# Peptides against a protein of PDB entry 6D0Y: the designs that were tried, part 6

Target 1, 225 residues: chain A of PDB entry 6D0Y
Amino acid sequence: ETEDHLESLICKVGEKSACSLESNLEGLAGVLEADLPNYKSKILRLLCTVARLLPEKLTIYTTLVGLLNARNYNFGGEFVEAMIRQLKESLKANNYNEAVYLVRFLSDLVNCHVIAAPSMVAMFENFVSVTQEEDVPQVRRDWYVYAFLSSLPWVGKELYEKKDAEMDRIFANTESYLKRRQKTHVPMLQVWTADKPHPQEEYLDCLWAQIQKLKKDRWQERHIL

## One batch from the design tools (peptide; made by RFdiffusion4, then SolubleMPNN)

Design b2_p30_4_s2 (from b2_p30_4, 18 letters changed)
Fold by OpenDDE base, seed 5:
Structure b2_p30_4_s2 (fold): chain B 225 residues (1-225), chain A 30 residues (1-30)
Amino acid sequence: as target 1 above (225 residues)
Amino acid sequence: SSRLQELAEKVLKEHEEREKKEKELLELLL
C-alpha cells in the first residue's frame, strides 16, 4: 500500500460502511500490522496525528491502537511513548486544551489494554500531588485536578477495579484540596432552570459532584455528562 | 512445554519492562 493509501485508511476509519466498526477496525489493524515492516514510522506518525487532531474519534483510535498493541506489542509501546512526549510538549507550551485531551486519550488507552492501570494511577497521583506544591499559581493546581477528574469518565471504572485503595487516596486528597482552595466567583452562565436555584457551583466543584455521582453509580454512565 | 514456558516468561518480562518504562514516563510528566 502506498503512503497515501495508509493515510486515507487511517483517517476514514469509523465512517459509515456496510461492515461493523469492530470489523473495520480489526481489518485495518491487520492491514497496518502487515505494513509495519515497511511503514512503521509513517503509521506511528499518522496515528499520533489523528489521535491529536480528531478528538471526535477518540475511542475509534484508542481501540485501533489497542488492536495494534495486541498484534505488535512493541509498536503499542512506541505509540504510548510518542503520545506521552506529545503531552509533555503540550504542558510545556501551556496548551492546556490539548493537554487535557491527551490525558483523556491516554486514559482510554488503559481500557484498551495499551497502558497499565498502575501506570495511570501513578500519573494521577502525580497530578493530584501538584495541589501540594507551594508557590505555584492556583490555576496550575486546578488544572491538574481538572485533568484528573475530567478523565475519570473514561477510566475510573478500570482504575477502581484494579487499584481501589490508591484511587481512594487520590480522591481523598482531591476532596481535601477542593475544600481548601479559593473559589473564584466567575459568573458562569449556569443554565438556571427557574425552579431550583442551585448555587453557582464553581466548575471544579460541579465536576467533583458529577464524578462522585458517577463513582456512586459504579461508573455506569446514565447521563451524558 | 519447556519452550512454551520460556516463551511465556519472555513475554512476561517484556510486559514488565514496558510497564515499568511506561510508569516512569507518566510519572515524569510534571
Scores: peptide ipSAE 0.509, ipTM 0.871, DockQ to the pose 0.017
Fold by OpenDDE base, seed 3:
Structure b2_p30_4_s2 (fold): chain B 225 residues (1-225), chain A 30 residues (1-30)
Amino acid sequence: as target 1 above (225 residues)
Amino acid sequence: SSRLQELAEKVLKEHEEREKKEKELLELLL
């Protein structure tokens, strides 16, 4: 395979085909594995790029990496390291939209058996620990809680199966923070006729409620959050 | 066999080392 051909294969995976997505991913994983001796660096860069730039294909690329990790364990490790570096760079650059997506991507890599559950738990412990930092903007605290909660649809089940006690502690700390944080006062723009209108729930409180429901439902999603 | 045991130990060690490094990298995000 040529470098240009590899780029085409990686970018086009998941497009309409006569074969199933699963079969296409397995086939692509085989092709990429075979080309690693000659094009490892190129393949690594391509996978990092598409993982970052094509959020609509998150599960496609996490699955692909899962397959590659099973075939070449060392390559899987190198990919994880590269993605962690990207996340660190995004955080340093205050690119929080990219950062939260990368957290979700890494979370789904746990589900794909690429990242170990204890490693992800440790990451989330650190995220929620930001809520205890003094003299930092609330927006920083809120973002790390958001990054944690919004990633749980991809990894919550696995983490609770492996590290239930640690996850319960993280949840307790999150709940405590949400109760004590200053809620954003947004001017009410809606004209309502109700005598006792329900106040619009703040986004983090809403997300928390959704995650609590998901947890109660044993992490079986009924609706996409 | 001795060879199988040696291989198993090698694989286990590699996985342990990778997991340790992975955890350290994730912990160092903050």
Scores: peptide ipSAE 0.510, ipTM 0.870, DockQ to the pose 0.016
Fold by OpenDDE base, seed 1:
Structure b2_p30_4_s2 (fold): chain B 225 residues (1-225), chain A 30 residues (1-30)
Amino acid sequence: as target 1 above (225 residues)
Amino acid sequence: SSRLQELAEKVLKEHEEREKKEKELLELLL
């Protein structure tokens, strides 16, 4: 009965309420902290599940975990370990859709003071290092670059504030890869206007241009990517 | 050391150990 109640509370957080979202999250964090001595494993599993299955509530659950981590630091660590294990499993299973979302989730946990910035930088260094692997399908190299770039809207500001030199090296390596990679030119995807033909920009080149603009704007989001 | 200093040192050690562990785990994703 108590387990079902916890599931309901966790799943329904962020829905319509008379109170602010911030107040509801603080309240839920308090309830969950109080129940950790008896239901830690269940709460951990529930949080991992909703983090994976409810991408529309990403910032809600990263914030909730941030609040829980502040209350119980050890639990925050266990949650991070569980999510990293899940990401590793997704990568091994070639579940790239789940994996990219988990990378984004972990990235936002840096903003919530759950994951240290140097740890995330190290992860991205490893991701971009995949571009140097020989005899590997380009789709693998492209995915890790995509996972890195697509996560920067959530964590780029924090990482550059703390590890600017390391981030610049990662960016340089990414740029080098994007210049040398093979582009699939699909002539049929070219948009022809009456005045000028506009070739459809390859998705990684487009994303790179967007991230470069975001970086130039000091990571102030003016547009939803 | 004061009680506050002891607590600060404990917290710092816990954070350092956790950061080391999470970094190692994240580096082993590949």
Scores: peptide ipSAE 0.510, ipTM 0.872, DockQ to the pose 0.017
Fold by OpenDDE base, seed 2:
Structure b2_p30_4_s2 (fold): chain B 225 residues (1-225), chain A 30 residues (1-30)
Amino acid sequence: as target 1 above (225 residues)
Amino acid sequence: SSRLQELAEKVLKEHEEREKKEKELLELLL
């Protein structure tokens, strides 16, 4: 495979084909694995790029990485490291929209058996621990809570299945923070399709309510928004 | 076989090491 061909294959995966998506992903994973000896760095960069820039294909690329990780475990690790570095860069650049998306991407990698559940739990513990930081803007605290809560649709089930006690502690800390924080009047943001309409609430309170419902519903949702 | 056990142990160790590193990297996000 040429470098340009690899780019095309990676960028176009998930498009309409005579074969199933699963077959295409498996095939692509095989191609990429075979080309790692020659094009590892390029493949790594390409995967990081599409992961970052094509949010509509989140599950496609997490699945692809999952398949590739199963074939080449070391490469999977390198990819995770690269994505974590990207997340750090996004945070440093105050690109919070990219950052939260990357957190979601990393969260879904747990489902794809690329990132270990305990690692993700530890990350979320750290995120929620920001709420306990003194002399920091509430907006910082709020964002990390948002990043945590907004990622749970992708990983909450897995984390509770494996680390229920730790997750409960994180939830308790989150709830405690939400009760104590200063509330602002902002438009309601619905993250999930619900049969029952939500009342107008402060953004994080609304999100919290949605997550609590999702948890109650055993992390089952009809559509990811 | 002993060889299979050794391989399994090696794989397990590699996974443990990766998980440890991964956890450390994620903890350093803040």
Scores: peptide ipSAE 0.508, ipTM 0.870, DockQ to the pose 0.017

Design b2_p30_8_s1 (from b2_p30_8, 23 letters changed)
Fold by OpenDDE base, seed 2:
Structure b2_p30_8_s1 (fold): chain B 225 residues (1-225), chain A 30 residues (1-30)
Amino acid sequence: as target 1 above (225 residues)
Amino acid sequence: SAAAAAAAARQQALAERVLAEHERELEAER
């Protein structure tokens, strides 16, 4: 495969096909694996790009990476490292939208057996721990809480199944922060596609309520996110 | 497996590093 062809294959996966999505993903994973010796860097860059720019295909690409990781564990690790670096860069650039999508992507990689549940819990523990730092602007503290909560639809079930005590601690800390924070009128970040936050409610409080409901519903989504 | 555990530890370290570096940058910008 040529580099240009690889780009086309990666970008077009999940489109209408005569074959099942599963078969297409397995086929693509095989093609990419075979080309890793020659095009690893290109494939990494392409996958990172589509992961960032095509949120509508999040589960498709996380699944693809999961399949690749199963075949080449080292590549999976390198991909995660690349995504983490990108997350760091997004945060440095104050690109909150990109950063939150990256966190969601990483969250779904837990379901795809690319990232271990304890590792994701540790990340969320670190995020919520920022709320305890006095010298950090509230906008940053709020974002970390938002990033955590808004990622739970993708990974909350798995994390509670494996790390319920730690997750409960994170929830308690989050709740405590939400109660004590200064409520500011900031533009609502769209977290839910189906259920928009109530216009009169602060976006984090609304999100918290939605996540609490999701948790009560055993992480069964009633709406397409 | 031992390899999986090592990988998990590495991922945790990466998560910690991301946050730590971000906080350091925030401090430097103040």
Scores: peptide ipSAE 0.026, ipTM 0.563, DockQ to the pose 0.016
Fold by OpenDDE base, seed 3:
Structure b2_p30_8_s1 (fold): chain B 225 residues (1-225), chain A 30 residues (1-30)
Amino acid sequence: as target 1 above (225 residues)
Amino acid sequence: SAAAAAAAARQQALAERVLAEHERELEAER
């Protein structure tokens, strides 16, 4: 395989085919594994790129990485390391939108057996621990809570199945933070169906309520948050 | 497998280092 051909194969996976998506992913994983001795660095870079730039194919690429990881654990580890480096770079650059997406991607990698549940729990523990740091601006503290909560639709079920006690502690700490943080409410745009003007609920409080409901519903998702 | 265990250990170490690097960056901005 040539580097250009590998790029084409990786970018086009999930497109309309005569074969099932699962079959195509297994086939591609086999091709990529066979080419690792010659094109490891290129394949790694390509996978990191599509993971970052194609959010609509999140589950496709997490699944592909899961299949590759099952064949080559060392490569899977290198991929995770690269994604963590990218997350750190995004945070350093104050690119919060990219950073939160990367956390969601990593979260779904738990479902694909690439990242162990305890490792993801440890990451979320670290995120929520930032709320206890006094010298950190609230905007950053809020973001870490947001990153945690907004990732739970992808991984909450798995984490509670394996690490329920640890997750409950994280939830308790999150709740405590949300109660004590400063809140700013803005007027909600007047809609025709609105009976009376009311301030919009602060976004983290709203998200918290949604996640609590999701948890109560045993992580059965009705819609993407 | 030994390879799987090594990979899991790396993943754990990565999770633990994220906050430490963030703290260093915040200190440098002060």
Scores: peptide ipSAE 0.026, ipTM 0.571, DockQ to the pose 0.016
Fold by OpenDDE base, seed 4:
Structure b2_p30_8_s1 (fold): chain B 225 residues (1-225), chain A 30 residues (1-30)
Amino acid sequence: as target 1 above (225 residues)
Amino acid sequence: SAAAAAAAARQQALAERVLAEHERELEAER
């Protein structure tokens, strides 16, 4: 069936082929666009699924969605809405691993011209604003800062190019929070903490230093975060 | 485009709502 074919195409994009990845993505976007009138719901579900469950293909699927959004802005909007809903559900379920990945995915969608820079800035402003709420557990406040900072490798350049003043305010608020928070190890971030280059430092302080360096380098990655 | 602007506005509204809803739920659980 055509639905099975669409699933196969979406799931297998980025695999080895005789054509470039870019060509394959453009081709797939064309196929999906043509089938949207008949299979929009199915395509939307499939894209949400692979976006969530195949993190190794993050940039592939953000690019694909970007291409689709360029062809159909309404579909792009529906996709973003679905992803935001999923993010909300992940947060409600305290599934912070999924949630942070979704934030990174959404961040890269800015580069793919699916999400406007002001929208992403607004999201990050909301994240960092949680740090000002004293009744929120620090582990959650820390997570929002982590989600923000750890997403900047994907979107920091674009956001500073478009919203430098707002980003500076977010950075100032983040820095202020990091200076006043109690340093602790958060178990939910153990995997990331284990892979950080400076294990002797507190994980958020380490990440902050790395992001500051990245910013100074004009968001050109010179090292692994 | 007007369509892109409308989409962006909706996206921004979603971004503004997601944590507000979450915080309300957290508050209700306390």
Scores: peptide ipSAE 0.026, ipTM 0.579, DockQ to the pose 0.016
Fold by OpenDDE base, seed 1:
Structure b2_p30_8_s1 (fold): chain B 225 residues (1-225), chain A 30 residues (1-30)
Amino acid sequence: as target 1 above (225 residues)
Amino acid sequence: SAAAAAAAARQQALAERVLAEHERELEAER
């Protein structure tokens, strides 16, 4: 296969097909595995690119990486490393929108058995620990809390099933931070419809309330628009 | 939404397949 063909296959996966998505993903994983000896770097770059630029296919590509990781653990590791490097670069560049999406992508990789739950918990512990650093601007501290909370819809269930005590500690630290931080008055960020409308709150307080509700609902997404 | 629920169910099924494949590979390496 040519590089262009691989690009086409990777970019078009999950689109209309005569076969099931599962079959297509398994087939593609097999093709990619077979071509790693010849096109490893290209495949790695392509997967990183689509992971970053096609948010509408997040679960498709996390699943693909999961299947590929099961076939080739080393490549799966290299992919995760590449994504972590990209996250670091995004943070360095203050590209918070890309960074938060990457955290969400990594979060869903836990569900696909690419990233271990303890590793993701450790990442979130690191994020929330930034709130305790006095030399860090609040805007950055707020972002880490936002990145953590906004990723929980994707991975909260898995993390609480495996690391409930550690997650509770992170939640306690988050709550403590939210109580003591200086509040800004920005529009509410509501991702889903709640049965009871939240009062107008600061965006992190609003998100916190939503996540607490989601947790109480055992991470069931009942109110997705 | 119904679409979101269907997507979640598919994701779960695929995740289970990934897990099963990983477990088989680990067993084969022993």
Scores: peptide ipSAE 0.021, ipTM 0.531, DockQ to the pose 0.028

